# Ledger of designs, part 121: peptides against a protein of PDB entry 3B8E

Target 1, 230 residues: chain A of PDB entry 3B8E
Amino acid sequence: PFLIFIIANIPLPLGTVTILCIDLGTDMVPAISLAYEQAESDIMKRQPRNPKTDKLVNEQLISMAYGQIGMIQALGGFFTYFVILAENGFLPIHLLGLRVNWDDRWINDVEDSYGQQWTYEQRKIVEFTCHTPFFVTIVVVQWADLVICKTRRNSVFQQGMKNKILIFGLFEETALAAFLSYCPGMGVALRMYPLKPTWWFCAFPYSLLIFVYDEVRKLIIRRRPGGWVE

## One batch from the design tools (peptide; made by RFdiffusion4, then SolubleMPNN)

Design b1_p19_6_s4 (from b1_p19_6, 12 letters changed)
Fold by OpenDDE base, seed 3:
Structure b1_p19_6_s4 (fold): chain B 230 residues (1-230), chain A 19 residues (1-19)
Amino acid sequence: as target 1 above (230 residues)
Amino acid sequence: KELEELLEKIKEFLKKLLE
């Protein structure tokens, strides 16, 4: 999010504090919970790992986690961001290069896509209105991410949801997201303005997409080992 | 394999952007 903010010179989609809340708050417990996941049912049918050649964490796993899933997650967040700004009169194309004028407190006549002028205060309200939905979108997408990370090859339906710590992690990150979104004072403390409850559902299609995508990927891997999907 | 290569390219691209 911050990288796109700098490169595209768009209004800040997600504040630094909210990023820290994701990294330290919502992601930590779920990540730790994966250490307690039961082995895949077929693990004993696989060849033993050769410690001289096989890495426990390979480039494929890193590429999947940071490349594919991370990109879909970012797309979900940015989708929410662009929808909110568009609803407030700022079309995506108009946001490109707007940051310099957007962040200038002395410019109080920044025009939206429809020619309406926005004061600095009004612009910052809209910006901070984006932070909370973006954050919540990330959390909702992380539900799917955490669930799909339970296995490398087996379907979640084969593995099941037996890890109580993982389930706790899902509730913890959701509770934290709700707290940060609705607790009084978060607008001042975290620059996260209150979220309309309907925005929780904005991320659901992306969460479902990730889940379906990974299940299909795993299905293909099971049926056609060594395919292009690997 | 093709997916892995694509993901590696994306990873390298992102790494360069973060430098």
Scores: peptide ipSAE 0.000, ipTM 0.218, DockQ to the pose 0.023
Fold by OpenDDE base, seed 4:
Parts: sequence; structure tokens; C-alpha cells
Structure b1_p19_6_s4 (fold): chain B 230 residues (1-230), chain A 19 residues (1-19)
Amino acid sequence: as target 1 above (230 residues)
Amino acid sequence: KELEELLEKIKEFLKKLLE
């Protein structure tokens, strides 16, 4: 998200506080929960791999897969961001290069895609309106990411949801998202304005995409052991 | 190759959602 913000010079889609909440609040418990995930049901059925040759290839493939998932997550967040701004009159194309004028406190006549002028205060309100939904979108996408990361090869349906700590992590993330979204004073303290409940659903297509992507990937791995998809 | 094809399909889908 931040890289796109710099490259495209768009208004800030995610505040620093929200980034910190993601990194520290939503990622830690899930990461710990993964350490307690049960071994895959097929792990004992696999022949021992050569630790010198197979590890490097596997690490690269894992890194690529997680990188791809991360890109889908980012796209989910940006989708929510662009939808909110579009609903407020700023089409995605118009946002390109707008950051400089957007952040200038002395410019009070920034035009949207429809010619409406926006004061600095109004622009900041709409910017901060994006922060909470973006955060929640990331949390919702992380549900899918966390679930798919349980296993490398087995389907979620094959492995099941046996890790109670993982389940707890999902609830913790959700509770944190709800707290930040609906607790009074968060708009002032964290610049996270209250979220309409409908925005929780904005990320669902992306969560589903991640889930389907990973299940298909795992299916391919199962059907073609030793293939390039591992 | 199959993963690349899947990624392209996902990209296309996401592009359609952004339109």
C-alpha cells in the first residue's frame, strides 16, 4: 500500500496508526497461532527430501506464493479505498498525482471528478473515512490468509480447523477491528472514523479469491508432486 | 505455468471488480 502511495502520488490510503495496528495487533497473534498448527496429515507419508537441494527451491516457491497472496491482500485494501473515494466523488484516475494538492492545507479548492471543490478539512475527513475500512478489509482478507497458511499441501477441508489458537486469533483480529471501528473516540484518537457495517463485506470477494487460489494451488501440488507450483 | 494462468485469471477478475 505504501509503495503504491509513493509511486502513484495518491491520497494516503492507510494511516500510520492503522499500519501499526495491522503489524502489531492483527499479525502477531495469528503468527503465533500458526506455530501451534498441527502437522499435515500427509507429512508422515512423504519421503524425506534432500535438505540441501530441496530446501532452497521450496523456500523460493513459498516466498513467491506468500508474495502473491500479499499482492492480493493489497489489492483488496486498495479496492475498498477506491470504492470509498469514488463514492465521495474521486474516481481512481483523478487520484493519480493528487496527493500534493490533497495534503496542502492552503489549497481549499481541490476539485473532485465531478467539479466539486473540497476544502482541506473535507478532504481529511474523507481520507480518514478510508482508513478504517482499509484496515477492516485487511483483517477480513487475513482471515482467509491465516486459514490457508495452516497447510502447504493439504486442503483446509482435509486438515480441518483443529488449532484452537488459530481460531482464537481469528476472533482476536475481529474483535480488534470492531473495537477500532466502533469505539467512541477512535476518530479523534486514531483518525479512524466509524465504519458502516456494509464495508465489512467489501473484502469478502478478495478473501474468497485468496481461498480459491490457495486451494487450487494445493490441489495442483497434490496432483503433480514435485512440480513447479510447490 | 498453471499457477501463472491462475494468477492471470485472478488479475483479470480483480480488474473487472475495479471497473
Scores: peptide ipSAE 0.000, ipTM 0.190, DockQ to the pose 0.043
Fold by OpenDDE base, seed 5:
Structure b1_p19_6_s4 (fold): chain B 230 residues (1-230), chain A 19 residues (1-19)
Amino acid sequence: as target 1 above (230 residues)
Amino acid sequence: KELEELLEKIKEFLKKLLE
């Protein structure tokens, strides 16, 4: 998100505080929960890995998969961001290069895509209105990420949802997201304004996409052991 | 093909959200 903010010179889509809440709040308990996940049923049936060749290849493939998932997460967040700004009169094309004028507190006549003038205060309200839905979008996508991380090869349907700590983690991150989104004073303290409940659903297609992508990947691995997808 | 159908459903959903 920060890289696109610099390259495209768009208004800030996700605040530093929200990033910290993701890294320290929503991701920590779920990550710990994975340590308690049951081993895949086929782990003892796998051939011994060649420690010199197979380890390096597998680490690269895992890194690429996580990189791709991270890109889908970012796309989900940015989609939500652009939709909110478009609903407020700022089309995506108009946002390119707008940051300089957007962040200037002395400019109170920034025009939207429809010629409406926005004061600095109004612009910052809209910007901070984007931060919360972006954050929530990431949390909703993280549901899928956490679920798919339960296994490396087996389908989630084969492994099942037996890890109670993982389930607790999903509820914890969701509760934290709701708290940060709707608790009074979060707009002042964290620059996270309340979002409409409908914005929670904006991320669902991306969560589904991640889930399907990973299940297809795992299916290919199961059908073609030793392939390039492993 | 299943991925393409899913992508189309996502696109349609996104279009509905934009309306």
Scores: peptide ipSAE 0.000, ipTM 0.241, DockQ to the pose 0.067
Fold by OpenDDE base, seed 2:
Structure b1_p19_6_s4 (fold): chain B 230 residues (1-230), chain A 19 residues (1-19)
Amino acid sequence: as target 1 above (230 residues)
Amino acid sequence: KELEELLEKIKEFLKKLLE
């Protein structure tokens, strides 16, 4: 997200404090919860054929899968960001290169895509309005990530929700998202303005996409063991 | 201003990496 902000010169989609809340708050507890997930019976029964090559291949494939999921998460966040800005009169094309004027407190006549002028204060309200739903979008997408990370090969429906710590992680990140979104003072402290409850649903298509993607991936792995999709 | 300079340095660094 920060790289796209720099490269595209768009208004800041996600604040530094919000990034810290994702990395330390919403990612850490779920990651710990996954450490307590029961290993797939099939993985435990298979001795590595070649410990050096098979470990390296598995690490590369896992890294690629997590990289792809991370990209889908980022796309979900940016989608929410662009929707909010578009609803406020700023179309995605107009945001390109706008950062310099957007962040200049002395420019109070920045035009939106419809020719409406925005003061610095108004622009910052819209910017900070994007931080919370971006964060919530990441959390909602992370629900799917946590669920799919339970297994490498088996469907989520086959393994079920046996890990109570994982379930706790899902509730914890959701509670944190609700706290940061609705607690008084978060707009001042974290630059996260209150979120309309309807924005929680904006991420659901992406969560579903990740879930379907991973289930299809796992189905392919089950049907073609030893394929490049592992 | 310091943030802009930092951002420009990061941009330059990223451009060098992509190259």
Scores: peptide ipSAE 0.000, ipTM 0.243, DockQ to the pose 0.021

Design b1_p19_7_s1 (from b1_p19_7, 17 letters changed)
Fold by OpenDDE base, seed 3:
Structure b1_p19_7_s1 (fold): chain B 230 residues (1-230), chain A 19 residues (1-19)
Amino acid sequence: as target 1 above (230 residues)
Amino acid sequence: KEALERLEKVIEEIKKALE
């Protein structure tokens, strides 16, 4: 989010403190929970790992979790960001290069895509209104991420939801999202204004997309080992 | 394998950009 903010010179989609809450607050418990996931039924039938040659962590799983899925996750967040700004009169194309004027306290006549003038205070309200939905979008997408990261090849339906620690991780990040979204003072402390309940559902298509994508990928891997998707 | 290498490069670039 911050990189796109700098490169595209758009209004800040997500605050630095909120990013830290994602990295440290919402991601750590889920990541630890994956260490306690039950082994895949097919992995248990494989030959024992050679500790001298085999890596402890599968590079393919890392690539999926932090590469492809991470990109889809970021896209989901930015989608929510652009939707909110568009609903407030700022189309995505208009946001490009707008940061300099957006962040200038002395410019109180920044025009939106429809010619409406926005004061600095009004612009900052809209900016901070984006932070919470962006964060919640990340959390909702992470639900799918955690579920799909349980297995390399087997479907989630085959592996099941037996890891209580993983379930706890999902609960923890959801509770944190709810806390940050609705607790009084978060608008001042974290620049996260209260979230309209409808925005919780904005991320669901992306979570579903990630889930379907990974299930299809795993299906292809099962049917064609060593294929282009592996 | 090639896709993995490409993704690793992207991750490394992102890490460098975030430092």
Scores: peptide ipSAE 0.000, ipTM 0.217, DockQ to the pose 0.022
Fold by OpenDDE base, seed 5:
Parts: C-alpha cells; sequence; structure tokens
Structure b1_p19_7_s1 (fold): chain B 230 residues (1-230), chain A 19 residues (1-19)
C-alpha cells in the first residue's frame, strides 16, 4: 500500500495507526492460533524429503502463495478506498498526482472530478474516512486468509473448524475493527472516522476470491502432488 | 488469553501516546 501511495502520488489510503493495528492487532493472535492447529492428515505421513533441495522449493512456493494472497488483500483495500473517494466526487483517474495539492493546507480550492471545490479540512475528513474502511477491508479479507491457512492441501471443508483459538482470533480482530470504527473519539485520537455498516460488505468479494483461489490451488496440489503450486 | 492481554496493553499505550 505504501509503495502504491508513493508511485501513484494519491492521497494516503491507509494511516500509520491503522497499519500498526493490523500488524499488532490482527496478525498476532492468528499467528498464535496456527501454532495450535491440528496437523493436516497427510503432513505427518509424508515421506522424508531431501532437506537441501525439497525444503528450498517448498519455501519458495509458500512464499509466493502468501505474496499472492497479500496482493489480493491490498487490492481489496484499495478498491474500498477508490469507491469511497468516488462517492465523494473523486474518481480514480483524478486522484493520480493529486497528493501534492491534497496535502497542502494552503490550498482550499482543490477541485474534484465534478468541479466542486474542497477545503483542506474537508479533504482530510474524506481521507480519514477512507482509513477505517481500508482497515476493515483488511480484517474481512483476513477471515478468509486465516481459514485457508489451516491446511496445506486439504479443503477447509475437509479439515473443519476445530481450532477454538483460531475462531477466537477471528472474533478478536472483528471486535477490534468494530471498536476502532465506532467508538467515540477514534476520529480524533486515531484519525479513524466512523464507518457506515455497509462498508463491511465491500470486501466480501475479495474474501471470497481468496477462498476460491486457495481451494483451487489445493485442488491442483491434490491432483498433482509436488507441482509448482504447492 | 495472555496474548490478548498483551495486545490490549499495546493498544492502550498507543492510544495514550496519540492523545
Amino acid sequence: as target 1 above (230 residues)
Amino acid sequence: KEALERLEKVIEEIKKALE
């Protein structure tokens, strides 16, 4: 997200505080939960691998898969960001290169895509309005990510939802998202303005996409053991 | 539970630092 912010020179889509909340609040409990996940039925029964060759290949494939999931998560966040700004009069094309004028407090006549002028204060309100739903989008997408991480090869439907710690992690991150989105004072303290409840659903297509992607990947792995998608 | 408590403490500290 930060790299896209620099390259595209768009208004800041995700604040520093929200990044910290993601790193510390949403990822820590899930990571712990995975340590207590039951072993996949086929993992412990797998034949010994050559530690010099097979480990390296597997690490590369795993890294690639997580990288792809991370990209989908980022896309979901940016989608929400662009939708909100578009609803407020700023089309995606208009946002390109707008950052310089957007962040200048002395410019109070920045025009949107429809010729409406925006004061600095108004622009910052809209910007901060984007931070919350971006965060919430990441949380919603993380639901799918956490669920798919339960298994390497088996479908989620085959492995089941037996890890109570994982389930607790899902509730924890959701509760945190709700707290940051709706608790009074968050707009002032954390620059996270209240979120319309409808925005929780904006990320669902991306969550579903991750889920489908992983199920397809796992299906391919089951059909082609040792393939490049493992 | 311990991890949650740690997380809550960190969040509270961040909030205090931002106030």
Scores: peptide ipSAE 0.006, ipTM 0.283, DockQ to the pose 0.019
Fold by OpenDDE base, seed 2:
Structure b1_p19_7_s1 (fold): chain B 230 residues (1-230), chain A 19 residues (1-19)
Amino acid sequence: as target 1 above (230 residues)
Amino acid sequence: KEALERLEKVIEEIKKALE
């Protein structure tokens, strides 16, 4: 998120403190839960092959797990960010390069995509309104990602939800998201304004798409072992 | 430092709320 903020010069989609809350609150518990996940029986039954190839596979698995999850989370968050700003009159194309004027306190006539002028205070309210939905979107996407990462080849329906730590992590993450979204003072402390409950559902189609995509991917891997999709 | 202090306070409040 921060890299895109710098490269695209868009308004800040997520505050630094909120990013830290994600890293500490939403990423650590899931990562720990995944560490305690029972490896698929097929992975454990494979005799250690060549240590070099197994390390490469593990590094690729870790890179795919953390790198792809992070990218998917960022994409989901940015999607929600752009939807909220578009609903408030700022189309994605118009946001490119707008940061300099957006953050300038002396400019009170920043125009949206429809020619409406926004004061500095109004712009900051909209910006801070995006922080909470961005965070919530990450949490909702993480639900799908955690469930997906539980298995490499088996469907979630086949493996089941046996890891109590993973289930606990999902509930804790959800509780944290609710706390940060609705607790009084979070708007001032974290620049996270209260979120309407309807925004929780904005990320669900995206999470569902990821889930379906991964189930299809796993189905293909099961039918064609050794394919390029691994 | 202020952001870290705010984060620590929030974490402490979360811990207290979970407790």
Scores: peptide ipSAE 0.005, ipTM 0.271, DockQ to the pose 0.017
Fold by OpenDDE base, seed 4:
Structure b1_p19_7_s1 (fold): chain B 230 residues (1-230), chain A 19 residues (1-19)
Amino acid sequence: as target 1 above (230 residues)
Amino acid sequence: KEALERLEKVIEEIKKALE
């Protein structure tokens, strides 16, 4: 997300505080939970891998898969960002290159896509309004990511939800998102303005996309062992 | 290939839902 902010020179979609909350609050517990994940039912059934050849290929394929998931997560966040800005009069195309003027406090007549002029304060309110939904979107998308990460080959339906720590992580990140979104003073303290409950659902299509992507990937792996998708 | 086609269909449905 931050790379796109730099490259596209758009208004900041996700604040530094929210990034820190993702990295420290949202990702940490789930990452720890994966260390306690029960072995996949098929792991014990697999023959020993060739440690020299199979590890490198598998690491590359795993990294690609996680990279793709990360891109879908980013797309989900940016989708929410662009929707909010569009609802406030800023179409995505208009946001390209707008950051310089957007962040200039001395420019109080930045025009939206419809010719409405926005003061610096108004622009910052809209920007900070995007931070919370973006964060929540990432959390919701991460639900799917966490669920799919527990297995490499088996379907979620085959492996089940056995890791209590993972489940706890899902609740923890959700509780954190709710706290940051609805606790009084978060708008001032963390630049995270209150979130309409409807924005929680904005990320659901992307969560579903990640889930379906992973299930399809795993299905391909099961049908084509040793394939390029593994 | 069949699984990829299914994925593409789901993506298309998501795109339609987002419009």
Scores: peptide ipSAE 0.000, ipTM 0.203, DockQ to the pose 0.043

Design b1_p19_7_s2 (from b1_p19_7, 16 letters changed)
Fold by OpenDDE base, seed 2:
Structure b1_p19_7_s2 (fold): chain B 230 residues (1-230), chain A 19 residues (1-19)
Amino acid sequence: as target 1 above (230 residues)
Amino acid sequence: DEALKLLKEAIEKLLEALE
């Protein structure tokens, strides 16, 4: 997100404090919970692998898969960001190169896509309004991400939801997201202004996309053991 | 209200400095 902010010179979609909240608050507990996931049922049934060659290849493939999931997650966040700004009069094309004027507190007549002038305060309110739903989008997408990370090869339907700690992690990150989104003072403290409940649903297509992607990936792995997607 | 505005501005400046 920050790289796109720099490259495209758009208003900041996600603040550093929000990123820290994601890393420490929403990612850490779920990640720890995955350590308590039951072993995949087929792990012990796998043929002996060459630990030197097969491990490295598998780690590369896994890293690529997680990279792709991360890209889908980021895409979901940016989608939500652009939707909110568009609803406030700033179309995506108009945001390109706008950062310099957007962040200048002395410019109080920045025009939106419809010719409406925005004061610095108004711009910052809408910017901070984007931080919260971006964060929430990440959390919603993480629901699918955490579920799919339970197994390497088996579908979630085969493995089931046996890890109570993982389930707790999902509820914890959701509760944290709700707290940060709706608790009074979060706009001042964390630059996370409250959002409408409807924004929680903006991430659902991307969450579903990740889920489908992983299920397809796992299906391919099951059909082609040792393939390039493992 | 004015005190809250000042506090908000101060926090915002602090957050900007941390970025």
Scores: peptide ipSAE 0.005, ipTM 0.269, DockQ to the pose 0.023
Fold by OpenDDE base, seed 1:
Structure b1_p19_7_s2 (fold): chain B 230 residues (1-230), chain A 19 residues (1-19)
Amino acid sequence: as target 1 above (230 residues)
Amino acid sequence: DEALKLLKEAIEKLLEALE
């Protein structure tokens, strides 16, 4: 997200505080929850790995898979960001190169795509309004990430959702997202202004996409053991 | 109100420094 912010010179879609909330609030507990996940039913049935060849290949594949999932996650966040800004009059094309003027507190007549002038304060409110939905989008996508991380080869339907700690993690990150989104003062404290409940659903297509992607990936792995997708 | 304004300003400055 930050790279796109710099390259495209758009208003900041995700603030540092929001990133910290993701890293500390929404990633840590789920990660711990995964440590308590039951081993895959087939893990004990796996043939001994070649420690020299299989480890490096697997690390690369894991890195690529997580990189791809991360990209999809980021796309979901940006989608939400662009939709919110578009609803406020700023079309995506208009945002390109706008950061300099956007962040200048002395410019109070920045025009949106429809010629409406926005004060610095108004622009920052809109910017910060994007942070919360972006965060929520990440949380919703992380639901899928957590679920798919339960297994490497087995379908989620096969492994099930028996880990109470994982369920707690999902609840915790959702509760945190709700707290940050709707608790009074969060806009001032964390630049996370309240969002409409409908924005929670903006991430669902991307969450589903990740889920489907991983299920397809796992299906390929099951059908072609030792393939490049593993 | 003034105290809240000052607090808000302080938080905003802090947040700006973190960005």
Scores: peptide ipSAE 0.000, ipTM 0.290, DockQ to the pose 0.022
Fold by OpenDDE base, seed 3:
Order: structure tokens, then sequence, then C-alpha cells
Structure b1_p19_7_s2 (fold): chain B 230 residues (1-230), chain A 19 residues (1-19)
């Protein structure tokens, strides 16, 4: 999010404190919970890795975790961001290069896509209105991400949801998201203005997309072992 | 109440400095 903010010179989509809440708050317990996941049913049927040649973390795993899934997560967040700004009169194309004027406290006549002038205070309200929904979108997408990370090749339906710690992690990150979104004072303390309940559902298509994508990927792996998709 | 006000002001100043 910050890279796009700098490169595209758009208004800040996600605050620094919010990013820290994601990295340290919502991600830690779920990540730890994966250490307690039950082994896949076929794990002992696989050939042992060669410790001299086979890396524990290979390029394929990195590409999947940080490349593909990470990009889908980012797209979900930015989708929410652009929808909110568009609803407030700022179309995506108009946001390009707008940051300099947007962040200038002395410019009180920044025009939206429809010619409406916005004061600095009004612009900051809209900006901070984006932070909470963006954050919640990431959390909702992380539900699917966490679930798909339970297994390497087996379907979630085959593996099941037996890890109680993982389930706890899902509730913990959701509870934290709700707390940050609705607790009084979060708008001032974290620049996260209250979330409209409808925004919780904005990310659901992306979560579903990730889930379906991974299930299809795993299905292909099961049908074609040793393929490029693995 | 005064302590909360001071805390709020401190947070606001911190946020302003981080901007």
Amino acid sequence: as target 1 above (230 residues)
Amino acid sequence: DEALKLLKEAIEKLLEALE
C-alpha cells in the first residue's frame, strides 16, 4: 500500500499504525497457529526430502505466499479504497498525482472528479475513512489465506478444521478488527474512522476467490504430481 | 478526565509528527 502511495502519488490508502496492527496484531496468532496444524494424511507417504538439495522454503512457496496471494490481498484492499473514494467523488484516474495537493494544508480547493472543491479537513476525513475498511478487507482476506495455508496439497475439506488454535486465531484477528473499527477513540488514536457494517462484506468476493483459486491449485497438484503448479 | 484529555492531546501531537 505504501509503495503504491509513493509511486502513484495517491492519497494514503492505509496508515502506518494500521499496518503495524496487521503485522503485529492480526497476523501473529494465526501464523503461530499453523505450527499446531495436523499433518496431512499423506505426509508419511511422500518421499523424504534431500536435506542437501531440497530447501525447506523454495522459490515456489515464496512465489505463492508473497507473490500470488499477497497480490490478491493487496487488490482487495485497493478495491475497497477506490470504491470509498469514488463514492466520495474521487474516481481512480483522478487520484493519480493528487497526493501533493491532497496533503497540502494550505490548499483548500482541491477538486474531485465532479468539480466539487474539498477543504484539507474534508480530504483528511475521507482519507481516514479509507483506513478502517482497507484494514478490515485485509483481515477478511486473511481468513481465506490462513485456511488455505493449512495444507500443501490436500483440500481443506479433506483436512478439516480440527486445529483449535487456528480457529482461535481467526476469532482473535476478527475481534481485534472489530475493536479497532468500532471502539470509541480509534479515529483519533489510530486515524481509523468508524466502519460502516457493509464494508465487512466488500472483501468476501476476494476471500472466496483466494479459496477457490487455492482449491483448484491443490486439485491440479493432486491430479498431476510434479507439475509446475506445485 | 483531565488525564484523558492530556493523553488525547499527546496522541494527536504524536500523530501529527508522524505525518
Scores: peptide ipSAE 0.006, ipTM 0.323, DockQ to the pose 0.020
Fold by OpenDDE base, seed 4:
Order: C-alpha cells, then structure tokens, then sequence
Structure b1_p19_7_s2 (fold): chain B 230 residues (1-230), chain A 19 residues (1-19)
C-alpha cells in the first residue's frame, strides 16, 4: 500500500497506525503460524528427499505463494480504498498525482472528479475514512489466507496444532479490527473513523479469489507432483 | 527508476480498469 502511495502519488490509502496494526497485529500471528508449519514440515520431511533441493524448492514455493497472496491482499485493500474515494467523488484516475495538493493544508479547493471543491479538512476526513476499511479488508482477506493454511495436506495431528494457532489468529485479527473500527475515540486518536458494516463485504471477492487461487494451486500440485508450484 | 516507471504505468492501467 505504501509503495503504491509513493509511486502513484495518490492520497495515503493506509495510515501509519493501520500499517502498524497490520504488521504487529495481523501479520505476526500468521508469521508465527508459518514458522511452526515450517518447523513441523521440516520434521515431517525427514523422508529421504534431498534435503537441500527440496527445502530450497519449498521455500521458494512458499515465498512465491505468500508473495502472490500478499499481492492479492494489497489489491483488495486498494479496491476498497478506490471504492470509498469514488463514492466520495474521487475517481481512481483523478487520484493519480493528487497527493501533493491533497496533503497541502493551504489548498482548500481541490476538485474531485465532478468539479466539487474539497477543503483540506474534508479531504482528510475522507482519507481517514479509507484507513479503517482498508485495514478491515486486509483482515478479511487474511481470514482466507489463514483458512487456506488449514487445508494444507499435513498430518491430522499437525493440522490440529496449526488450527489452534490459526483460530487464535483469526480471533485476534477480528477483535483488533472490531476494536479499531467501533471503539469510540478511534477517529480522533488513531485517525480511523468508524466503519460501515457494508465495507466488511468489500473484501469478500478477494477472499474468494484467494480461495480460488489456492485451490488451483493445490490442483496443479496434485496433477504435477514435484512441480514448481509445490 | 525504469522499474518504478513501469510499475507506475501498470498501476495507472489498473486504475483505469477500475473505472
């Protein structure tokens, strides 16, 4: 999100607080889960596979898969961001290069896509209105990611342990999202305005996309054992 | 810089597709 903010010079789609909440709150538990999964998979892969080549392949594949999932997550967040801004009169094309004027408090006549002028305060309200939905979108998409991790072909016992960590992660992320979205004063304190319940659903298509992606990936792995996708 | 330019162009195309 921040990279696109810099590259496209769009208004900040995700605030510093939300970034911190993602990095510390939502990404940490999945990372721990992955670390445990890797540790467990390394224990289970004591089969006489060439440990160097198979580990490298798996690490690369996992890295690629998570990289792709991360890209889908980012796309989901940006989708929500663009939808909110579009609903407020700022079409995506108009946002390109708008950052400089957007962030200038002395410019109080920034025009939207329809010629409506926005004061600095109004613009910042809209910007901060995007932060919470963006965050929530990421959380909802991460639900799909966590569920995908549950469906990995591991031993039932290992799946059980992973399931507990994943369930805890889901709960933590959801609780954090709810807290940030609905706790009074978050708009002032964290620049995260309350979220309309409808915005929770904006992420669902992307969650579905992640599920489809994973199922396709798994299907490819099943059809081509030892392939580059495994 | 060239990579950033290409990425920017890709983003612009994506944004256009969202409209």
Amino acid sequence: as target 1 above (230 residues)
Amino acid sequence: DEALKLLKEAIEKLLEALE
Scores: peptide ipSAE 0.000, ipTM 0.221, DockQ to the pose 0.036

